# Peptides against a protein of PDB entry 3V4O, part 26

Target 1, 234 residues: chain A of PDB entry 3V4O
Amino acid sequence: DQPLAKDKVALLIGNMNYREHPKLKAPLVDVYELTNLLRQLDFKVVSLLDLTEYEMRNAVDEFLLLLDKGVYGLLYYAGHGYENFGNSFMVPVDAPNPYRSENCLCVQNILKLMQEKETGLNVFLLDMCRKRNDYDDTIPILDALKVTANIVFGYATCQGAEAFEIQHSGLANGIFMKFLKDRLLEDKKITVLLDEVAEDMGKCHLTKGKQALEIRSSLSEKRALTDPIQGTEY

## One batch from the design tools (peptide; made by RFdiffusion4, then SolubleMPNN)

Design b1_p10_7_s2 (from b1_p10_7, 5 letters changed)
Fold by OpenDDE base, seed 5:
Order: C-alpha cells, then structure tokens, then sequence
Structure b1_p10_7_s2 (fold): chain B 234 residues (1-234), chain A 10 residues (1-10)
C-alpha cells in the first residue's frame, strides 16, 4: 500500500570555484536550500562544495556505503558538466582545460553501482549543461543496467542545451532550483512532482527556448521523497 | 534586474 524507505540518503555536490574554468555562483545557495528541504523530508544529507576529482570520487564511495536494499538514494549535482552519447559527466573543480571523461565522474556508472545496492529509489538531479564536449572523443563502454524500475533523472536542461543561473546583485540561483524548491516538499510521486516543476519552469520568460527540464524515468511504483522510513512514526 | 549566466565553460 504505502511505499516505505529503508532509509533516505542524499549526496549534494556544488562546484563553483573551478581552477581552469569559469567560476559559478548558484551552486552555493542551491546546495544550501536543497539541504534544508531534504532534511525536512528526513533525508540524511551530506552536502559538499568545490570538490576535486579525488574528493568527488571519495564522496560518491562514501555515499554508496550508506546505500542498501530499500534505501532511497538521491544525488544532486550543480556545476559544470557535459553529455556525450547519453552519458552525463560531472566536472570536478580541478579538471583541466579542456577536460575529458577520465577527469570527470560518469553519472551512469554511479547508477550502476546504486543498482548493485538494490536501492528502493534512485534519484538524480543534475543541474549542469548537457552540451557535447567536442574535446572528448571517448566512447565509454558501460555495463548493462539492471531492470529495477526505480530510476528518476531530473535534468535541469534538455539534451544538447545549457543550464543557467539567475544573478541578482551578487546572489544567484539556478533556474532548476528556483522552481524545484517550491514543490520539493509536496507528497507526490517524484515524477509527478518533477513534471509540475517542468511546467513552472516553462513559464519563465528568461529561459523560454533556452532551458527546459527533462524527466527520464523508469519508475513502476508510486515513490515519493515524502515516503516514510520503515520503523518510524510520522 | 535578472541576469542569466550559463553553466557552460565556454
């Protein structure tokens, strides 16, 4: 009847102060706001900023250690990124210019590892550009994914497009987070929630024709971020 | 005023 989470764990990464690439502003506030919201949803949240490749890989490893059968896992990333051949790459702050896949973390590889943990739900919220990186001609060979029907991708922008931040006198929020934060606490199936966020974003005059939320999901159950944790009272 | 800034490294 009511879906239950064994536990709820989130890893939030915001990269801003790149060494060899333009600095960003939005990830600071976006990570902070998302942290507060997810904690209200009883997520165990680890929030990290400005991670090197080594630190990012370690953070992901530690995150995976907290995952187990039935656990809800959420990965949020805000920073530079790219997408080649359907694979999403998160760029560490110490990545060279230009960066290649070997310098970055592949989200689909993380998904594979999460599937091995038999998680109850895998949510990826990727606030990054999805443009092709012409400096990376590598075609990664990835292992086949399992059919788990518990995967949700929220891409801040559509394939081949850019993600943007809105700057207000020194303060900045990503377009994605601007709208996500207004609905994140709603007790709705996560795909339904994101669909509503997509509609809200579509009304933004600044990003019409420039940025649109893409939802990619294989979710056969009514799973929500508000789902209670097994053995707890709410 | 609102100003857009791309996350693109370009």
Amino acid sequence: as target 1 above (234 residues)
Amino acid sequence: MEKLQSFSPE
Scores: peptide ipSAE 0.280, ipTM 0.841, DockQ to the pose 0.757
Fold by OpenDDE base, seed 1:
Structure b1_p10_7_s2 (fold): chain B 234 residues (1-234), chain A 10 residues (1-10)
Amino acid sequence: as target 1 above (234 residues)
Amino acid sequence: MEKLQSFSPE
């Protein structure tokens, strides 16, 4: 039986113009490309660029309001970030230097809130570095996650490693998005799709030994981004 | 010419 989504909602955030940190370029194009692709997949997409902490928190809140039982939720983030003790933190453009966890948004906290909505699928695509932030010694106390078996993380890079963008002729694309965009429309289980993206990325000579896609999943059903929305014909 | 730029804040 074909899995069905009650609805499909995506929040895409690309942070580039940081006030106190190095500027990035790729998120602009990456968010745009992903927006177009997800809309082709009938996702309701909210795409935002250069969000302050306040704006990011509001965006996440609004995103969560669109989630409900059986809804596919996808969060994409491109920008600065870090990972401490297995927790991923997205850095707003107005974050201080150095930033700490209280200045950032914890992805795992968002996941917890998504689980409370009884979503059908939770996909996180995180195009950010995963290096430890030595200036943040906070050990976050997170609520235990429920066993929903519907979680997929696509990390642009490995734990403790950096993510990169490739620049040529004034254009920049994240390495992750460069390969993701070529496969995103394929009707495949999302983890299988990401695995193929990982293989494609592995052939990139520029980032070999520097960046590799990591997939973390508890997805127990054959769910794809191409899954039709319930009540619609495909 | 292709150039890599890290997303690292540092």
Scores: peptide ipSAE 0.288, ipTM 0.846, DockQ to the pose 0.816
Fold by OpenDDE base, seed 3:
Structure b1_p10_7_s2 (fold): chain B 234 residues (1-234), chain A 10 residues (1-10)
Amino acid sequence: as target 1 above (234 residues)
Amino acid sequence: MEKLQSFSPE
């Protein structure tokens, strides 16, 4: 009955030092903390900071090469971003001002490619704003996704809303990661885990009415980040 | 002192 992962692979990207946009602080610490947690869960983790468009695309390509049938894939992104027509776009540090979709990486396109790998689980944790980019009126025509029933999106904020970081004493953490890190190691279905994170986050007085976690999933099995890897002695 | 910083590029 215990679900098994063929392997566990995570790509973590934190963009802070933007050339043409406001700099951020939280991604540095957030990526570091998440890296340590995922490694405790036996994920193979690649953590990268301040990636250009070219570097981001290369990182995603390398990430995809590590995916295969039954592999758990997790993509975490912290940085600037936007959402147009239901598509999420991650903004590289060298993106122009204003940026358009061709300057950014579309998460849904990555999902499509992950589906082609027949992964066992696809988790996206997107710590970015989800406001519409008025400077980009491109309507993407994407191929229909396969029905894989193994997809989980954890959006740090609601549609059309912003994500925030808390700064104190020179340090900063994203609101999302602040609460995610406290529960990430729990042996629970990933959607249940995120739901609890959402409740914890909802109690934050700083972001009440400003930021709320959104979970979007199609997960037909009780998959957890704690699921053992095939061939292990767990 | 705690303060919020938006991830928005605006």
Scores: peptide ipSAE 0.290, ipTM 0.844, DockQ to the pose 0.800
Fold by OpenDDE base, seed 2:
Structure b1_p10_7_s2 (fold): chain B 234 residues (1-234), chain A 10 residues (1-10)
Amino acid sequence: as target 1 above (234 residues)
Amino acid sequence: MEKLQSFSPE
């Protein structure tokens, strides 16, 4: 009675070398580590770094083409971002300063498109800031989402807060990935797994009161990233 | 020594 995935597909985007914004370091290592872990979980993983707006939109389009009924879809993003009116925006490396919604990719729009594919599970891991962008007054008009009960958001930080990376001896890792990687392979419901990551992350003295994992989910089934792919033998 | 760097664009 274990849930099965028709397939498992992940798109990982790490933006760090911004043209008009501060450069980041953690996305490079974080994408690499997550790639290796998800491949161990039999995900088909596409990992991309430093994408322009055009490239990001194309990557998302290609990702969506791989989704179908019962497929597990996972989108990971590490980079600059913001949240306006409950909508999360991923910032491409060629975004202007200041950037607006038309320069960025809206995560909720991607979710809508994933729902249209009748996916078995939609997981978003967003390692970005969630502060309000005061330079963007646009209120996006989004279509209503379906009640699919298969959605999990892992926000690296709380609403209105910032996400951080830790640099040590020239190496940098995002705080979120630092703790996520230790539990990602566990055979647990994805929301339970993320809850444990949240507790681990809460023990980090550097980010106490600064960054905390937020889990937002509507998941009615005990689905895990470790769920086997239907029709496969291991 | 650990350094904390924000993902904030500002």
Scores: peptide ipSAE 0.288, ipTM 0.847, DockQ to the pose 0.795

Design b1_p10_7_s3 (from b1_p10_7, 6 letters changed)
Fold by OpenDDE base, seed 3:
Structure b1_p10_7_s3 (fold): chain B 234 residues (1-234), chain A 10 residues (1-10)
Amino acid sequence: as target 1 above (234 residues)
Amino acid sequence: MESLQSFSPK
């Protein structure tokens, strides 16, 4: 039996032009290319660049409004970030230096809100560093998550490690998107697809021993980004 | 090997 999505919605955020932190280049290309790919997969895609904290929170709120029972939700983020106590934080372009959790968006909080929408699939693709932020001493106490078995995290790098983009005079992908884009349209369970991307990263001389994809999932169904939308011909 | 830019917060 072919799994079906009620709808497919994606929010893509690429932050590059930070006010108080090093500027990035890859998110521009990465968001653009991922947008085109996801649209080929019949996702409704909202793509945004260089968001302030206020704008990021609004974008997430609007994204959540598009989610409902059985909807596939995908959140992609490329930019600065950090991970404290297993919680991933996306850094807005207007974040102070140093930034703290109160200045950033917690991915796990977004996941909780997505669960409340009873989504069919929750995919997070996080192209950011996962190093500890020593300037943030906040220990979050988060509410317990529901057991939904529909969650996939694709971390561009290992826990405690950095994510990279290639230094180039022109436009170039980040390391994660360089490999992801070559497989994203494949009709495979999303965790299998990401595992193959991980293997590609591991075989390339450019990234071998430098950056490795981490997959964290609780996915009890064979859900793919290629799954058709209910009410459409397939 | 090409040089890399980190997405590091620091």
Scores: peptide ipSAE 0.112, ipTM 0.720, DockQ to the pose 0.808; fails the geometry check
Fold by OpenDDE base, seed 2:
Structure b1_p10_7_s3 (fold): chain B 234 residues (1-234), chain A 10 residues (1-10)
Amino acid sequence: as target 1 above (234 residues)
Amino acid sequence: MESLQSFSPK
């Protein structure tokens, strides 16, 4: 039987106009294009740009309210970020310089809260750097995650590395979205889809050795972004 | 596919 979603909900955040950090350009285009693609997949999509810490926390809270048993939840983030001890931190536009974990949103904490909702699928697409933040020496102690076997992480870059955007006179995608957008509508298990995106990135002479996609998953069912919503025709 | 002119870290 084809897996069904109770509902499909996505939160897309693109941070560009940082107050105390270098400004970015790609999140504008990337969020826009991803929004259109996910809406074609019948996702309920909330897309937000240039969020402060307060606004980001509120957006995540509202996103969590839309999650329930069997719901597909997708969180996409494009902006500045870092990774300390395996934990991913999204940087709000009003973050100080230097920023610390207390100024940022921890993705793994969001995952914990999503698990409590008994979601059908949890997808994180993180288009941010994964370098260690040397200005933050805090060792986070997170609660143990439940074994839900419905988790997929798509990291735009490998552990400890940077994610890049293309410098262009006009609007241009980040490296990750450049390849992701060409495959996102394919009816494939989400991990298989991302694996093909990884291969595309690796075969391209422009990106080979520059940026590599990392997939981290615990997904025991053939779940796809194309899965129909329960009660709809397919 | 367009040529990548330059890269900037995020």
Scores: peptide ipSAE 0.201, ipTM 0.762, DockQ to the pose 0.289
Fold by OpenDDE base, seed 5:
Structure b1_p10_7_s3 (fold): chain B 234 residues (1-234), chain A 10 residues (1-10)
Amino acid sequence: as target 1 above (234 residues)
Amino acid sequence: MESLQSFSPK
């Protein structure tokens, strides 16, 4: 009855040192902390910082090669981003100003490719803005998604809104990771876990009314990041 | 948590 993962693989990308856009600070700390947590959960973690478009596409390709039937796949991104017509775009560090969809990686395209691998679970944690990019009028034509009922999106902010990081002289988490890290190791269905993170953000006077987590999921089974890997004994 | 913080959008 206990759900089992064939394997657990995560790709973490943190983009900070943009060439043509404002530099960020939080992704460095966020990626390191998330790496540590996911490894405690027996994920095989690839963590990368400051990727160009070419490097990001290669990293995603390599990540997809590690996916197979029953594998849990997790993609985390922290950096600049935007959302047009319900499609999320991750911005590489070498993106031009202004950037357009052809300069960026579409998350929904990655999801389509993950579905083809027949994964056991697909988790996307997107710590980026979701505002409309007025300089991009492209309407992407996406292939129809399969009905896999194993998809979870954790958006750091709500539709059409911004995600924030704290500005000070030292290092600090982004707002999303500040709350996520406190619950990530809990043995709970991933959607329940994220719902609790959303409540934490809503109760905090610092973030209430400023940033709210959005959960979008179709998850028909009780899947957790703590689920054991097949063939392992605990 | 600190009560006074400045925020920057990503």
Scores: peptide ipSAE 0.218, ipTM 0.767, DockQ to the pose 0.272
Fold by OpenDDE base, seed 1:
Structure b1_p10_7_s3 (fold): chain B 234 residues (1-234), chain A 10 residues (1-10)
Amino acid sequence: as target 1 above (234 residues)
Amino acid sequence: MESLQSFSPK
């Protein structure tokens, strides 16, 4: 009873060179390494760096076009972000200072659209801060999500907390990707895999008490990123 | 010890 994916599609976004906000460094390496790993898992991967609001919205639209019934969809984001009232917002590089929800992309809205595609699995890996944005007073009323039981969120940090990258003289991963990359190829249920990543990250002396991986899921099947694509042999 | 940079704007 091996779970099968109709296809596997990933959109990876790394925003670093912000115009009006502090520059980041880790997304470059993180996106690159994750791209290579997901391709080894036979994902069709679109990897993009330093996207404006317009480009991010277009990228998401194109990503959604690749989704269909039974397709595994994975969205990875590394960059500035915030969380208001349980809604995660990804910040484009051209966002103003301060940014507001109308300048950003809401992850939960993307999830809703993915559910409409009847995907087999929806994975969100969000390497961004989850602090409240006091400059955004918008209380979004989102449509209720469908009960698809195929949703996995991997937050690089806890609600209300910050995500960090290590300031190194050279290229270095963010904390989340540092540990994720070591386990991503394992043939395990995605929630189990992320739980192991959380344990590994929890042992990091640099971020102990500062950053912890949060897993939020409703996954009723043993779905793994290693699941074969229908019609293929492994 | 290595310093950490937040992904949140300051």
Scores: peptide ipSAE 0.123, ipTM 0.719, DockQ to the pose 0.878

Design b1_p10_7_s4 (from b1_p10_7, 6 letters changed)
Fold by OpenDDE base, seed 5:
Structure b1_p10_7_s4 (fold): chain B 234 residues (1-234), chain A 10 residues (1-10)
Amino acid sequence: as target 1 above (234 residues)
Amino acid sequence: MESLQSYSPD
């Protein structure tokens, strides 16, 4: 009855120190806090900061090697990004100005590769802007996705909008992580958990009318980040 | 007071 994970693997990427774009602050704290939480959930976590395009592609490749049938895969990204035609692009720290799709990593391509691994759950947490990049007119040709019913996207912001970090004299979280961290350890279906995070974020006076969590999912089973790993319950 | 900074490179 209780869903089981064959294993649980997470790749966390936080990009801050961009070479040709404004530097960010929150990804440092956000990656560290999320790492701690996911390890409490028995995830095998790889956390990386300030990756070049080459390093990001390698990290994704290594992450995919850890995936197999029934494995829970979670990808978290915090940094610059954009969305064109429903496709999400993560921006490496060495991306040119302006950047284009060939300089970035397409999340939907990663999803396609994860589906080929027959994973038990695919979770994407994208803490980036979703505004259109007017300097990129490329329409990506993506392979058709399989019907796996095990996909959850948590977008830090809604379509066409921006994601924000909290600014003060010291370090602080991005808005998404500020609320996500309070609920991440709860034993709930991941879509229910994110829905509660969305409500919490909606009460934030700082982001009303500026940033709202979007959940996009096809999840036919009650899968939670707290699901036990096979072989550990006996 | 807390303020916001966009992740947008614009």
Scores: peptide ipSAE 0.342, ipTM 0.866, DockQ to the pose 0.839
Fold by OpenDDE base, seed 2:
Structure b1_p10_7_s4 (fold): chain B 234 residues (1-234), chain A 10 residues (1-10)
Amino acid sequence: as target 1 above (234 residues)
Amino acid sequence: MESLQSYSPD
């Protein structure tokens, strides 16, 4: 039987206009294009740009309220970020320089809360750097995750590496979205889809030796972003 | 020709 979603909900965050850090450009285009694609897939999409810490926390809280048993949840983030001890931190636009974990949102904490909702699928697409933040020596102690076998991480870059955007005279995508957008509508298991995106990115001469997609998953079912919502197709 | 800009805050 084809897997069904109780509902499909996505939160897209693109941070560009940082107050104390370099400004970015690609998140504007990337969030817009991803919004249109996910809406074609019948996702309920909330897309937000340039969020402060307070606004980001509120957005995540509202996103969690839409999650329930069997719901597909997707979180996309494009902006500054870092990774310490395997934990991913999204940087709000009002973060100080230097920033610490207390100024940022921990993705793994969000995952924990999503698991409590008994979601059908948890997808994280993180278009940010994964370098160590040397200004933050805090070792986070997170609660143990449940074994839900419904988790997919798509990291725009490998551990310890940087993510990039394309620079030209006009608006352009980040490297990750450049390739993701061409395959996102395909009816394939999400991990298979991302693996194909990884291969496409690997063929790009611009990113050879600079950026590579990493997929981390515990997904025991053939879940796809194209899966129909219960009560619609079936 | 296209160039790349890092998302690194540094």
Scores: peptide ipSAE 0.353, ipTM 0.869, DockQ to the pose 0.851
Fold by OpenDDE base, seed 1:
Structure b1_p10_7_s4 (fold): chain B 234 residues (1-234), chain A 10 residues (1-10)
Amino acid sequence: as target 1 above (234 residues)
Amino acid sequence: MESLQSYSPD
Protein backbone atom coordinates (compact mmCIF):
# COMPACT_ATOMS: atom_id res chain seq x y z
CA ASP B 1 0.00 0.00 0.00
CA GLN B 2 2.66 2.44 -1.07
CA PRO B 3 1.31 5.98 -1.28
CA LEU B 4 1.60 7.49 -4.73
CA ALA B 5 1.84 11.04 -5.94
CA LYS B 6 0.21 12.09 -9.18
CA ASP B 7 3.13 14.47 -9.54
CA LYS B 8 5.53 16.33 -7.28
CA VAL B 9 6.04 20.08 -7.59
CA ALA B 10 8.10 22.43 -5.47
CA LEU B 11 8.49 26.19 -5.36
CA LEU B 12 11.59 27.40 -3.58
CA ILE B 13 12.05 31.08 -2.79
CA GLY B 14 15.13 32.58 -1.23
CA ASN B 15 15.15 36.29 -0.50
CA MET B 16 18.44 37.85 0.51
CA ASN B 17 19.11 41.18 -1.12
CA TYR B 18 16.47 43.30 0.52
CA ARG B 19 16.29 46.93 -0.47
CA GLU B 20 15.10 48.35 2.82
CA HIS B 21 16.03 45.57 5.26
CA PRO B 22 19.18 43.74 6.34
CA LYS B 23 20.62 41.48 3.70
CA LEU B 24 20.83 37.75 4.29
CA LYS B 25 23.28 35.15 3.01
CA ALA B 26 22.08 31.64 3.71
CA PRO B 27 19.05 31.54 1.38
CA LEU B 28 21.35 31.29 -1.64
CA VAL B 29 22.97 28.10 -0.42
CA ASP B 30 19.80 26.75 1.13
CA VAL B 31 17.76 27.08 -2.05
CA TYR B 32 20.54 25.57 -4.12
CA GLU B 33 21.00 22.55 -1.90
CA LEU B 34 17.29 21.95 -1.46
CA THR B 35 16.80 22.19 -5.22
CA ASN B 36 19.31 19.44 -5.83
CA LEU B 37 17.81 17.22 -3.16
CA LEU B 38 14.23 17.63 -4.32
CA ARG B 39 15.24 16.91 -7.91
CA GLN B 40 16.72 13.64 -6.71
CA LEU B 41 13.27 12.94 -5.31
CA ASP B 42 11.77 13.57 -8.77
CA PHE B 43 10.22 16.87 -7.82
CA LYS B 44 9.66 19.42 -10.50
CA VAL B 45 11.44 22.32 -8.87
CA VAL B 46 11.18 26.02 -9.54
CA SER B 47 13.86 27.86 -7.62
CA LEU B 48 13.87 31.63 -7.44
CA LEU B 49 15.98 34.19 -5.62
CA ASP B 50 15.41 37.77 -4.57
CA LEU B 51 11.82 38.19 -5.65
CA THR B 52 9.88 41.41 -5.58
CA GLU B 53 6.29 41.37 -4.44
CA TYR B 54 5.12 41.21 -8.03
CA GLU B 55 7.48 38.37 -8.87
CA MET B 56 6.57 36.41 -5.75
CA ARG B 57 2.88 36.64 -6.51
CA ASN B 58 3.50 35.53 -10.07
CA ALA B 59 5.65 32.63 -8.90
CA VAL B 60 2.93 31.45 -6.55
CA ASP B 61 0.34 31.73 -9.30
CA GLU B 62 2.47 29.65 -11.64
CA PHE B 63 3.11 27.14 -8.89
CA LEU B 64 -0.61 26.76 -8.28
CA LEU B 65 -1.17 26.09 -11.98
CA LEU B 66 1.02 23.01 -11.67
CA LEU B 67 -1.05 21.59 -8.84
CA ASP B 68 -3.91 19.18 -9.33
CA LYS B 69 -5.64 16.30 -7.61
CA GLY B 70 -3.11 14.05 -5.94
CA VAL B 71 -0.11 16.26 -6.68
CA TYR B 72 2.43 16.82 -3.94
CA GLY B 73 3.06 20.51 -3.46
CA LEU B 74 6.01 21.84 -1.52
CA LEU B 75 6.67 25.50 -0.78
CA TYR B 76 9.98 26.48 0.72
CA TYR B 77 10.76 30.02 1.75
CA ALA B 78 13.90 31.49 3.22
CA GLY B 79 14.03 35.17 4.03
CA HIS B 80 12.53 37.82 6.22
CA GLY B 81 9.08 37.16 7.53
CA TYR B 82 6.70 37.56 10.39
CA GLU B 83 3.67 35.93 11.93
CA ASN B 84 0.58 37.77 13.11
CA PHE B 85 -2.31 35.89 14.67
CA GLY B 86 -1.12 32.56 13.33
CA ASN B 87 -0.69 33.84 9.78
CA SER B 88 2.74 33.64 8.21
CA PHE B 89 3.89 36.42 5.91
CA MET B 90 6.78 36.14 3.47
CA VAL B 91 8.54 39.44 2.83
CA PRO B 92 9.55 40.37 -0.74
CA VAL B 93 12.89 42.06 -1.35
CA ASP B 94 11.24 45.32 -2.34
CA ALA B 95 9.08 45.53 0.76
CA PRO B 96 9.08 48.92 2.43
CA ASN B 97 10.34 49.64 5.90
CA PRO B 98 8.27 48.93 7.81
CA TYR B 99 6.43 46.30 5.81
CA ARG B 100 2.79 45.40 6.24
CA SER B 101 0.55 42.55 5.18
CA GLU B 102 -0.37 44.23 1.92
CA ASN B 103 3.33 44.19 1.01
CA CYS B 104 3.74 40.50 1.79
CA LEU B 105 2.44 37.09 0.83
CA CYS B 106 0.30 35.20 3.31
CA VAL B 107 1.16 31.51 3.46
CA GLN B 108 -2.26 30.51 4.74
CA ASN B 109 -3.85 32.09 1.68
CA ILE B 110 -1.59 29.97 -0.49
CA LEU B 111 -2.60 26.90 1.47
CA LYS B 112 -6.25 27.70 0.86
CA LEU B 113 -5.60 27.86 -2.85
CA MET B 114 -3.63 24.61 -2.76
CA GLN B 115 -6.54 22.89 -1.06
CA GLU B 116 -8.79 23.98 -3.89
CA LYS B 117 -6.52 21.99 -6.19
CA GLU B 118 -7.20 18.83 -4.19
CA THR B 119 -3.49 18.16 -3.75
CA GLY B 120 -2.28 14.91 -2.27
CA LEU B 121 0.16 16.61 0.08
CA ASN B 122 0.88 20.20 1.07
CA VAL B 123 4.26 20.84 2.64
CA PHE B 124 5.41 24.25 3.82
CA LEU B 125 8.98 24.74 4.92
CA LEU B 126 9.28 28.24 6.30
CA ASP B 127 12.76 29.41 7.16
CA MET B 128 11.90 32.83 8.50
CA CYS B 129 11.27 34.62 11.73
CA ARG B 130 7.89 34.26 13.37
CA LYS B 131 7.91 37.39 15.48
CA ARG B 132 4.88 39.62 15.50
CA ASN B 133 5.09 42.67 13.28
CA ASP B 134 3.98 45.54 15.46
CA TYR B 135 3.66 47.80 12.44
CA ASP B 136 0.98 45.58 10.96
CA ASP B 137 -2.32 45.94 12.76
CA THR B 138 -4.29 44.01 10.16
CA ILE B 139 -6.34 41.15 11.51
CA PRO B 140 -6.95 38.99 8.48
CA ILE B 141 -10.16 37.04 8.33
CA LEU B 142 -9.25 34.06 6.23
CA ASP B 143 -11.61 31.54 4.76
CA ALA B 144 -11.84 28.36 6.75
CA LEU B 145 -9.50 25.65 5.57
CA LYS B 146 -10.90 22.39 4.30
CA VAL B 147 -10.33 19.24 6.28
CA THR B 148 -7.93 17.59 3.87
CA ALA B 149 -5.64 15.94 6.42
CA ASN B 150 -2.64 16.42 4.14
CA ILE B 151 -0.93 19.51 5.55
CA VAL B 152 2.54 19.74 7.01
CA PHE B 153 4.25 22.87 8.27
CA GLY B 154 7.89 22.86 9.12
CA TYR B 155 8.67 26.12 10.85
CA ALA B 156 12.34 26.82 11.26
CA THR B 157 11.54 28.39 14.61
CA CYS B 158 8.81 28.65 17.22
CA GLN B 159 6.00 31.14 17.32
CA GLY B 160 7.25 34.54 18.33
CA ALA B 161 10.85 33.47 17.84
CA GLU B 162 13.58 34.22 15.35
CA ALA B 163 15.30 32.08 12.77
CA PHE B 164 19.02 32.36 12.22
CA GLU B 165 21.73 31.73 9.70
CA ILE B 166 25.27 30.78 10.55
CA GLN B 167 27.85 33.43 9.92
CA HIS B 168 30.90 31.70 8.56
CA SER B 169 33.98 32.74 6.65
CA GLY B 170 32.48 30.99 3.65
CA LEU B 171 29.07 29.95 2.49
CA ALA B 172 26.87 28.54 5.21
CA ASN B 173 23.33 27.29 5.64
CA GLY B 174 20.59 28.58 7.76
CA ILE B 175 20.16 26.52 10.89
CA PHE B 176 17.07 24.76 9.58
CA MET B 177 18.55 23.74 6.24
CA LYS B 178 21.80 22.65 7.88
CA PHE B 179 19.94 19.76 9.44
CA LEU B 180 17.13 19.27 6.95
CA LYS B 181 19.51 18.52 4.09
CA ASP B 182 20.99 15.56 5.95
CA ARG B 183 17.69 13.73 6.20
CA LEU B 184 15.56 14.95 3.30
CA LEU B 185 16.23 11.90 1.12
CA GLU B 186 15.16 9.40 3.77
CA ASP B 187 12.11 7.29 2.98
CA LYS B 188 10.05 8.30 5.97
CA LYS B 189 6.71 9.91 6.61
CA ILE B 190 7.38 13.61 6.24
CA THR B 191 6.35 14.39 9.82
CA VAL B 192 8.67 11.68 11.13
CA LEU B 193 11.48 13.03 9.00
CA LEU B 194 10.94 16.54 10.30
CA ASP B 195 10.80 15.26 13.85
CA GLU B 196 14.23 13.74 13.40
CA VAL B 197 15.46 17.03 11.96
CA ALA B 198 14.06 18.77 15.01
CA GLU B 199 16.03 16.45 17.26
CA ASP B 200 19.21 17.02 15.29
CA MET B 201 18.74 20.76 15.38
CA GLY B 202 18.03 20.60 19.09
CA LYS B 203 21.56 19.36 19.63
CA CYS B 204 23.03 22.45 18.02
CA HIS B 205 24.79 24.43 20.71
CA LEU B 206 24.57 27.64 18.69
CA THR B 207 20.80 27.85 18.74
CA LYS B 208 19.99 26.21 22.05
CA GLY B 209 17.32 28.33 23.63
CA LYS B 210 17.13 30.55 20.55
CA GLN B 211 15.67 28.49 17.73
CA ALA B 212 13.70 25.26 17.66
CA LEU B 213 11.88 23.53 14.83
CA GLU B 214 8.11 23.45 15.10
CA ILE B 215 6.10 20.85 13.25
CA ARG B 216 2.43 21.50 12.66
CA SER B 217 0.58 18.85 10.75
CA SER B 218 -2.70 17.23 9.93
CA LEU B 219 -1.45 14.28 7.93
CA SER B 220 -3.60 11.17 8.10
CA GLU B 221 -1.57 9.14 5.60
CA LYS B 222 2.00 7.91 5.57
CA ARG B 223 3.10 10.37 2.90
CA ALA B 224 6.78 10.83 2.19
CA LEU B 225 8.72 13.05 -0.16
CA THR B 226 10.16 9.81 -1.53
CA ASP B 227 6.75 8.53 -2.61
CA PRO B 228 6.84 7.45 -6.25
CA ILE B 229 4.95 9.25 -8.94
CA GLN B 230 2.04 7.33 -10.42
CA GLY B 231 3.00 5.49 -13.56
CA THR B 232 6.68 5.39 -12.69
CA GLU B 233 8.80 2.47 -11.58
CA TYR B 234 11.54 2.49 -9.04
CA MET A 1 34.07 31.22 15.92
CA GLU A 2 30.64 30.77 14.43
CA SER A 3 27.99 33.38 15.07
CA LEU A 4 24.33 33.78 14.25
CA GLN A 5 22.54 36.31 12.10
CA SER A 6 18.85 36.76 12.73
CA TYR A 7 16.39 36.71 9.87
CA SER A 8 14.59 39.52 11.66
CA PRO A 9 14.93 42.97 10.16
CA ASP A 10 14.50 44.49 13.64
Scores: peptide ipSAE 0.342, ipTM 0.864, DockQ to the pose 0.847
Fold by OpenDDE base, seed 3:
Structure b1_p10_7_s4 (fold): chain B 234 residues (1-234), chain A 10 residues (1-10)
Amino acid sequence: as target 1 above (234 residues)
Amino acid sequence: MESLQSYSPD
């Protein structure tokens, strides 16, 4: 009755040193900390920093090659981003100012490709802003998604809102990761885990009224990041 | 001292 993963694979991307946009600090530490935690959970983790559009697309392609039927896939992104018409766009470090959808990677397109792999679980942790990009007038027409009931989105902030990092004596952590890291190793359904993170984050005095975690899920099974990999002792 | 930095490009 214990859910099993065929394998567990994660791609972590942290973009900080943007060429045409404000530089960030937190993604460095956040990617590092999340990498260590996910490895403790027996994820195969690829962690990358400061990716160009070309490099990001290649990283996603390589990530997809590691996915297959029953595999748990986790995509984490920290950096600049935007949301238009419910579609999330990750911004590469070499994106122009202003950037458009053609310069960015659409998360929902990645989800579609993950569904084609018949993954066991698809988790997206998006530590980026979700504000409308007024310079992008593209109305995407996306193919209909399959009903797989294995999708979890953890948005670091609310729709139309901003995500923040906390700076203290030169060190910086994203608000989302600051609280996620304290619970990530817990053996709980991923949506329950994220809900508890949301409560913890809600107590942060710095971000009250500014940032709140949003969870969007279609998960019909009690899947956890702690689920064992098939063929291993448990 | 704690401060916030937005991930907003603007």
Scores: peptide ipSAE 0.361, ipTM 0.874, DockQ to the pose 0.836

